Peptides against a protein of PDB entry 5Z08. Designs and how they scored, part 119

Target 1, 168 residues: chain A of PDB entry 5Z08
Amino acid sequence: RQKDEWAKKTSSLMKQLDWFIGEHLGAMLAAEELGGPVVGELMEIDPDDLSAGFNAHGKLKKATSQPDLDRRQRRIDDIWGPQDEQGQAHKRKRGADEALAASAEMRDLIEQLMNKLVEAGGDNSATYVEIPRESAAARFLVRSKVAMFHPNDARRLRLVDFGRDLDD
Target 2, 222 residues: chain B of PDB entry 5Z08
Amino acid sequence: GLPRLIDAIEEASKIPAKRRQTPIKPTIEKLTTHLYTHGASPDSLLRLADLLTLRNHLDQASLAAITRNLYPSSTVSDEVVLRFIGALGHGQLKPTLALQALFLRWLVMVYHLLENPGVLGQVYGVLFDLLDTAAIRPQLCHLLALVTRRKHVRPFRIQAILTLSRQTGGDPNLTGLLRVFKNYYPEIIVGDATKGRASAFKHPDPQWRQHLDEIQQRRSEA

## One batch from the design tools (peptide; made by RFdiffusion4, then SolubleMPNN)

Design b2_p15_8_s3 (from b2_p15_8, 8 letters changed)
Fold by OpenDDE base, seed 2:
Structure b2_p15_8_s3 (fold): chain B 168 residues (1-168), chain C 222 residues (1-222), chain A 15 residues (1-15)
Amino acid sequence: as target 1 above (168 residues)
Amino acid sequence: as target 2 above (222 residues)
Amino acid sequence: MEAAIERAHAELDAR
């Protein structure tokens, strides 16, 4: 009974998390990937704002002319470069696509992290997921103290096991 | 005057609140009002720095109120600066991290009034080693952004910021500080650790700045 | 001196 209640609560929380990722967090993560504000500093980002990109201060840039450059995970130097003005309509679709991509990346990352935690059976060394890039999703989980990087390899991420400290 | 108010607070600070015959709050309010109106002389600043940084029986709200009204009427001496720097970090004798953050914010806001800005450069290592303390990191990075010179930008510090940036999920304040380092050494490879927003390190309180300027101007006219 | 801090802040802001 308690396990079933726990499973139901966990399932409910996962559904709420999935909803939160899709409705809110995905757009915020996409904004961060585009050089916008760090997630937690801005509560609501319009997908239309994602299309314009962000200046070095995390403020909305005016619509720039070259929409086709992959702007995800811009270098600091690219984020702080001069603002050029052109190309609005392709930008809204791109902003929505970036939010969807960020949502998918966060969902996939959480799933991988949870699966590794379950598979490891209590071996902390086996709980690491190899990440292809340090994404906004990965950084968000670290800032939230939900995940941590391997001390010597930033390509390895694991969930913080809060349960182990209770059994000792 | 201000010296008499400080005398009364110093004496009260030696006694636990439960053993005081008279409430200290009215005297603190008089002090903060005086500081807001006239600022603090160098001698008064030193005495107030000791009250703020040394362990005593003053409550945290009173200490915070004094710090928020700590307008220098003139310059800030090296001795005053060193009192605040010496109060940073972890320890039972240290002020709370919340109060330490207020001290760092104060140092940022009065940086232009330091008699010798180089004093902060001399204690750069002490400041830098506190970057792992999350509660004070925003103000600490801002202060370090002001203080950093080419001589401070060393390979081990670059690596320390990069490592800490990864561990914090790209804290914007660390990214901002690393950008300051890149101004001295453009060849610094920031890598993925600094992906995201950098802090702009704007002035923490424009109203406080304006009021400070008014206090400083009154002295130049006297 | 204010100009130098404002410049330092502005240089931090303009980047």
Scores: peptide ipSAE 0.034, ipTM 0.510, DockQ to the pose 0.018; fails the geometry check
Fold by OpenDDE base, seed 3:
Structure b2_p15_8_s3 (fold): chain B 168 residues (1-168), chain C 222 residues (1-222), chain A 15 residues (1-15)
Amino acid sequence: as target 1 above (168 residues)
Amino acid sequence: as target 2 above (222 residues)
Amino acid sequence: MEAAIERAHAELDAR
């Protein structure tokens, strides 16, 4: 009975988390990946204030295209560029695609972190996931104190073991 | 001597750990001990910079140990600096962000030994564009605080730091860098971003500094 | 050179 209630609660929490990732967190993480606000510290930024901040960067002076900056800037411009109806539809679509990508990255990262925690059987050294890059998702989990980097390798991320802190 | 130790490590770095005939750890320990005692010549620094920045089969602990003991016995060349700067950022061929943070910390600690401090000013944009990377931001802001001159304080960079400061909830390192910018342009309105605690950018390791000074003095007496 | 860095650090510390 308690196990079934726990399973139901866990399932409900996972559904809520999945919803939160898909509906809210993914878009915020996508914004952070694109050089937007950092998730968790700026939850109070009015979306309208975000739009006002990006309008000032609209003067594309031809700075020498480092390809990655151009891609980010283009993505930012594609997400936040002028409100022409057709531009808005493409922007909304691209913004939605980036939000979906960020949501998928967060889901995958959480899944990997949880799987490694289960597989490690209590060995903290075995709980690390190798991350290909510092993503907004990874940074969010670290800022939220849910995950931590390996002390000697910032490409290794693990969940914070809250269970040990309860037994001490 | 140091060159022979570097030779052995360079050869070992080409081979996966599981395929090495001999463990590299004892050689790394000899290298780090030698570096701690005598420092590295400009030529040795360049070779070590390549080992640290280029993708090879050395483990992260060994790379970190070498970096922590990377005492220059004399000056640091532009080429060495550029190797470390070129190793910064995201990419599959780049060192780990933890190691990049150690490189930035090292550059801060050896800034006074650069043959041409102006080289960092030339790559200022590269450094500045990495401020969004949280793992290296503390050391990066410290280095930028040392490197920043009036010519670097541009409206777009001011706005970028202000935006990033808001985005990070007022990262004290960014606040510290904004204060450096304000030194050149007191009229900069930093708004609420400066109401927070600023980093003082103190020397990262006073003991390391003292030991570096001892190594540098021994060369001036020879 | 050390004096310039110390000044830079001191200017950072004095603020």
Scores: peptide ipSAE 0.038, ipTM 0.310, DockQ to the pose 0.015; fails the geometry check
Fold by OpenDDE base, seed 5:
Structure b2_p15_8_s3 (fold): chain B 168 residues (1-168), chain C 222 residues (1-222), chain A 15 residues (1-15)
Amino acid sequence: as target 1 above (168 residues)
Amino acid sequence: as target 2 above (222 residues)
Amino acid sequence: MEAAIERAHAELDAR
C-alpha cells in the first residue's frame, strides 16, 4: 500500500515536473542559453513579455543560414524593443526549438542525476553525473540548491541529498 | 559593374579632391545606387571596408553615403569585421568618430550575416575599452549587447560600467548594457544605475533591414 | 566570482 502510494506520488510528481519543464522552464532556460535572463532570479523582465513572444503561431519563413545570431538580436529586441510581427514568427520557431532543446536537456540531466542517485545506494561519491558543459539546466539546478558540483571538478554534478545532512 | 566603380573610387581616393581631373561624386552616386540595388559581394565588401577605414582623400559625405548603402548581398567575413573594428578609437589615421558610429551601426544591422559572430567576442575587450568615447557609445553599447556572453561579464567590467555610468549621469545605453550583464549574473547589484531609463537597443533602421532582406532573398533565388 | 562582485559593490557603496 505505502509503496503503491509512493509510486503514484512519484509518478504524479514526475508528470508535474515534466509539465513544468515543458511549459515554463524550457523557455526560460532557452532564454538563459541565448543570453537572456537567468532563471529564478528577479529579472525585471515581465514574464508576460516572455510569454507573449512564445505563444503566437506565426508562419515559419525559411531558416536563415545563421540561426543563432537572429535569436540573440531578436531577444534583445524582445527585451528592449517593440516586437515586430515578422520578427516574431522566426523568433517563435527558433524560440520553440530552443525551448524544446532546453527542455530535453533538463529532462535528460534530471534523469541522469536521479539514476545515479538510485544506483549509488547511498555512496555520495558515486552519485556524480559527468556533464559535457555547464548548461543553463545545470546552473539552474545548482542555483535552486537541487544539485551541486563536485568541489574539485565542475564537470561533475550530483543531486543534493537532503536526507543525510539531517543526521549531522 | 561594381568592381569597376570601386576601381575608379580607389584611384580617386589616392588623389586630393583639388587635383582630381574628374569629379568623383557621380561615381560615388553610381556606386551607392548599385549597392542599394544589388548589394555588395564579400570581395566588394572587403574593398569597400578598406576605402572606408583607411585614410584616403575621400570626403566624409561620400564615406557616409557608402556606409549607409553598404548592403551585403551575402555574408560578412571576419576580415571585413576586423577592418571596421580596427578603425575604431582615437587617432590621426582613424576615421572620424561620426563615421565610426556609422560603422558600429552597420555592424549591428548586419550582425546576423557575419560568417563568424565569435570574431566580435574575440575583440570584446577592444570594444569595451571604447565605452568612454561618448560619440560612439550608443552604437557601441548596442553592439556589445549583441556580443556579450557570460565569459565577458567580469567583475572589472561590471565595475567599469558602474563607474562610467556614474560619471555620465546614468547614460541609458550603459544602463542597457548593464542589464545585459545582469542577465548573466543577476546578483549584480545595480543600485541607482538601473533605476534610470535603459536603452531598448532597437533595430537602428527598420527600412534598411527590410531592404537588406530583399537583397538577401534575391541571392537565395538565383 | 560572487565574493568579488560583492566586494566591488561594497567598494562602490562606500564611495
Scores: peptide ipSAE 0.010, ipTM 0.281, DockQ to the pose 0.013
Fold by OpenDDE base, seed 1:
Structure b2_p15_8_s3 (fold): chain B 168 residues (1-168), chain C 222 residues (1-222), chain A 15 residues (1-15)
Amino acid sequence: as target 1 above (168 residues)
Amino acid sequence: as target 2 above (222 residues)
Amino acid sequence: MEAAIERAHAELDAR
């Protein structure tokens, strides 16, 4: 009974998390990846704002082509064809695509982290996921105190085990 | 005048609030009003720095109110600066971290009035070692961004910021400080740790700056 | 003196 209730609660929480990632967090993570505000500083990001890109200060850039844009932002600038109606539609679509990509990355990372935790069977050394890059998703989990990097290897990320700290 | 107000507050600060014969709040209000109108002389600043940094029986709201109105009418001495720096960090005798954040914010806002800006460079290590203290990190990074010179940008400090940035999930204040370091050494590989928003370290309070300028202008006319 | 903070902030803002 308690295991079943826990499983139901966990499944409900995962559904809520998936919803939150898709509806809110993905756009914020995409903004952070594009050099925008860190998640928690800006709660509502319009996909149109994502298409405009962010300055070095994480503020929305006005449409002026400054060169120090990260490769992803350069790609936004390359899609900044003429400000015609078609160009705006392409910008909006790209902002939405970046939000979807960020959502997918966060979901995948959480899934990997949870799977490794389960597979490790209590071996903390086996709970680390190897991450290809320090993504906005990874940084968000660390800021949220949900995940931590390996002390000697920033490419290895694991979930924080909240259960052990209660038994000590 | 201001010295008499400080005298009264100094005496009251020695006595627990429950044992005071008179409420100190009206005197604090008079002090803050005077500071807002006229600023504090170097001598008054030193006395107020002691009141703010040394353990006494003043309430946190009063200390915060004094700090928010701590307009220098002239320059800020090394001694005043060192009082505030000495008050930073963890310890039972130290001010609260909230008050320490206000002190750091104040130092940022009066940085241009320091008699010797180099004094902060001399205590750079003390400031830098406090970066792990989350409650003061935003203001501390801002101050360090102002203070940092090439001599302070050392490999161990670069690595410390990079490590702390990873551990904090890319705190934008640390990213901002790392960008300052990179300006002195462009070859610093910041990797993905600088991918994201850096703090711009904007002036914390433009209205406070404007009012400070008005106080400073009156001194130049005198 | 104000110009130095403004320059320092501007240098921080120009980055």
Scores: peptide ipSAE 0.030, ipTM 0.514, DockQ to the pose 0.019

Design b2_p15_8_s4 (from b2_p15_8, 10 letters changed)
Fold by OpenDDE base, seed 5:
Structure b2_p15_8_s4 (fold): chain B 168 residues (1-168), chain C 222 residues (1-222), chain A 15 residues (1-15)
Amino acid sequence: as target 1 above (168 residues)
Amino acid sequence: as target 2 above (222 residues)
Amino acid sequence: SAAAIALSQALLDAR
């Protein structure tokens, strides 16, 4: 009975988490990646409110910055650039696509972190996931005190072991 | 007069210190005394900006002394500003980061005397891209705090400051700059990394300001 | 797993 209630509770929480990632967190993470607010103080930033604040009238001349900055700048300019009529639908679609991508990245990262926790069998040294970059998703998990970086390697992320405090 | 002193220093700057027939220090002292007493005209400022920013054989102490006494007697031209901005960053031909910090501090202190304050807004990207350089960051953030307008507050720059703030453990100068950004876009969330003490960007040298004001007042009475 | 519950709860509480 208790196991079944626990399983139901787990399933319910996982569904709620998935919903939260898809409906709210993905958009917020995408906004952070795009140079919006940091996800941690829950301001329900409506993607539309973010779009309304950054009126893109300043044509920053393309200084040839590094290709990655150019890609981010293009994404930001594409998302926050001048609203031409055809641009609103493309902007909404791109915003939705970035939110979906952020949601997928978050889900994947959580899955990897959980899998490593299970595989480690209690060895905390084996619970680290190697992350290719410090993403908004990774930062969110750390800010939420759900994950931590390796002290000597910011490319290694692990879940905070909440379970040890329950089994003791 | 000041032009003759600059001429002598320019000629000396072409020659290594060990090969100079006459020590330059007395001439530098005369120059700094003159600058302290009378300030520098726009033409003299340009020449001094070249001496300060171009690679030459002047010692760092002399360059710093000139910079500390670089009181404009009138306005500061765009050309002078651009010389100092062009001297920023890493490179074999660029001044030391210590001197660059003094140049940025100088620009902060003379900001109100710029013929066209908008010139700094035009080079905003150049300034902003140097925020990762720790040695100049305090003065750079202060200058950016003065220069920043709504058009400069872009998502990529917000993210860059946030990222750099995390990497630096919440540098108060970055937090201060982010607060300036937040004034234009209140929706910018200053994350936990920014809960620290923000720099207030106070005037770097009140005595220098007072002396500058005295020099500027003498011009208005003449 | 208890970890998944704790994680989910922590993420939801950080909401």
Scores: peptide ipSAE 0.101, ipTM 0.273, DockQ to the pose 0.010; fails the geometry check
Fold by OpenDDE base, seed 3:
Structure b2_p15_8_s4 (fold): chain B 168 residues (1-168), chain C 222 residues (1-222), chain A 15 residues (1-15)
Amino acid sequence: as target 1 above (168 residues)
Amino acid sequence: as target 2 above (222 residues)
Amino acid sequence: SAAAIALSQALLDAR
């Protein structure tokens, strides 16, 4: 009975986590990667907002501000690119793709971290995952105190061992 | 043997999960165990590529599990490669982007086993045109880094990557690909927006590589 | 696993 309740609770939490990653966290992480706000400062980001881009302060670029040359080139491409329904569809698609990429990265990272924890059999030195980059996903896990970087190598990430504190 | 397991999965793939007489999971586990132990022959790889790339009633977890255990016991044919390339991009009949990323990762990991590496060079344009798809971009850039030759480094592609790099805030994978291009044309200026850390395109899975090498060694001894 | 539960809970609480 208790094992079944635990299994149901675990399954429910995993489903909730997967939903949270797919529906909310992915877009927020994508925004952070694109120079938007850090996760926790913005509760919800629409994929359409990702397409608009962010200013140096992590705020959504309002349509009105001064054309930096790179902004001008985007604006020229936005002005002279077919402003038709296809151009807006491409921008929305890009935002959705970035959110999907961030969601996939987070899921993959969690899976790797969990697998290494299981494989290590209690050896903390073997629990590290090598990360190719410091991603928004990795930073989020560290800020959430769920993961930690290796003290001497920021390319190595591990889960915080929540299990040891339960056996004490 | 492996062919019989594939037969059973092919038949099950034609039937919706709710209408199957037997759960598919045990058969998938037998398949993945066999693949892990022995690898897949060229003929088996082709059949598995069809199962992975064609629309059927297999669940995503099963497809991912097969892909993660898709160790070639010998070489990888052009036909197998083209099945995976044909499965890339957006479309209702195409595999999920997550599964496509696994296919690209697989192609990277088995690149040295391709019967004709030039086949990827022939479809370079198809691969390059998918760089805007963020979900597959990391693995796609890695594959392109392996495939790129001087003939592929054209002004329009340089400009396309530079534009996309600016649009993505300097994606490290795009910066990495630009560095590969720069090896052929040193005069390519990676703009300030790309001054970020480039991907080194390290092997995606060292353990998978080691296990593949073990499977391949058994073939050379036979 | 206890880790999966703790991870899931921590991530959901960080929301």
Scores: peptide ipSAE 0.099, ipTM 0.315, DockQ to the pose 0.031
Fold by OpenDDE base, seed 2:
Structure b2_p15_8_s4 (fold): chain B 168 residues (1-168), chain C 222 residues (1-222), chain A 15 residues (1-15)
Amino acid sequence: as target 1 above (168 residues)
Amino acid sequence: as target 2 above (222 residues)
Amino acid sequence: SAAAIALSQALLDAR
């Protein structure tokens, strides 16, 4: 009975997490990958601030008039640029596709991390997932203190030990 | 009653302070007075835990006041505990570190009322990994001192706390936690850096404890 | 299961 309630609660939380990833986090991660604000660092970005673009550190670039907007800024402007009617549909679609991709990446990463945690059977060294790149998803998990990088290898990510003591 | 006060605060918490038609302070005062007099039922505790741990528009002083008066009239459920544990750490949606310290202090003070103390043991790793956060370390070490069992005392955690102790110049709370570890493994060499004063992890607030006991006694008579 | 809950909660709180 208690196990069933716990399972139901876990299932409910997983559904909420999946919803959160799909509805909110994916878009935010996509924005970060595109040079937008870092998820969980800048929550109060005024839409007007999004239009000004972000520096390589996710800080609002002052609207300096310099035309040599780096390719990344063009991508931000392509995603968040002025709402002219015709460009909006392609921008929305591209933004939606990037959000979906980011959501999928986050889901996959969480799944891999959880699977490794379960498979490791209490061996911390076996809980690392190899990540191909330091993605916004990976960084988000680390910032959230849900995951940590290997001290000597930033390509290895593991969950923070939330539950090794659950199987004993 | 208490549920109606919580309802009013929940609704107010959704609205920025500048946009509220009515000041929330009088309602918070009524809530804290009620909590002080009667304590919070398990259901009320859960609702209050949500108010305290979830991002909302309540001011820090109000949140702190609620936390300081969060007397359980009965037991503390796993769900309530997990809400507070989930609120720990760094993140924009997390409560302030000052409020997190109050939560940890509260968990220490109500530890004997937990329905399942083992729930904290299940999240031991989460708690332990937060020891680097200086602002919550004192209360965190105290909580860990209560929660630690032999199964939690692992070589990597021993090394981690020793390393952190060196890095912090021998934080008394870490030294206290190391003593708890040493109770399970006497062979742990607490290096010269730990010759320092260890925290005794005394009850954080004896008056709060006494008042809690009075609230708990009234339940046993009902 | 508790790890999953804690993970889910931590992720939901980091939103």
Scores: peptide ipSAE 0.095, ipTM 0.352, DockQ to the pose 0.046; fails the geometry check
Fold by OpenDDE base, seed 1:
Structure b2_p15_8_s4 (fold): chain B 168 residues (1-168), chain C 222 residues (1-222), chain A 15 residues (1-15)
Amino acid sequence: as target 1 above (168 residues)
Amino acid sequence: as target 2 above (222 residues)
Amino acid sequence: SAAAIALSQALLDAR
């Protein structure tokens, strides 16, 4: 019974995480990679607050409706993409493609980190994933205190062992 | 004259201090006095740039003294600029970081005398990649603030500054450079970590500037 | 499993 409830809770959380990555985090990570605002500098960013975007002063805009993620992405695209009308459609498509790519990168990184944790069987030295670059995804996980870099090698990332803190 | 002083120092620079028959300090003092009074011609600047940037047996105090008195009497060539840029970064053959900071400060102070200011724009990437070096960062940010054009403001560089700013706890020089970037792209969001005090990139030495102007005026009258 | 939950929760809390 408790294991089943735990499994259900895990499954639910994973679905919520996947949704979050796909609907919100991917676009934000893509924005960060494109030189936009850094994700997770604000500890308590409501997804709605993230959707509201940041003003030119780095202040969270009040959660205005769904259109603001599009406005933020549009702004990034307006800054870095071609200025032509055909360029705007290409910019939107490129922005969407970058968000999808960032979402995929985050999912893959999380999967690798979890797999290494399971494979390590309690050996903390074996829990490190080699990352090809310090991506926005990797930085986000570290800022969120979910992952940590190896003390001597910034190319090695591992999950923070939350299990020890729960048993203590 | 200045060429003879440079000749003597060049020869002395090849020999370890303990093996020199004559102390070099009096010759360095004569050189720095001459530079302070008359400045350096383009040819002399190139020779002095080599003395400052190439590994030799001159002591750090002498190199610093020459750099502090390195007043151009005319323009600064691309070749001279590139000697100083090539001397930046980490390496056993490179000058000390303290001396590199003086070179960057010098480039800031003589920027208006460059024959081709665009030369620094061409090596922008080399300069930008050194921002993680804390010892030279203040002067490097100031130089980049002068050199930065719209073409240099790229997404990856914006992100690099934002990341480094966070890692450094909001270095005011990085915040200052990010403000320069923001002048070209106002939509750049400076995170809360960068809400700190930005450097204004004021002239590093007003007295040095005034003395430079006096040297430059004498040549225009001759 | 505990780590996945903790991770998911931490990521959701980091929102």
Scores: peptide ipSAE 0.089, ipTM 0.281, DockQ to the pose 0.010; fails the geometry check

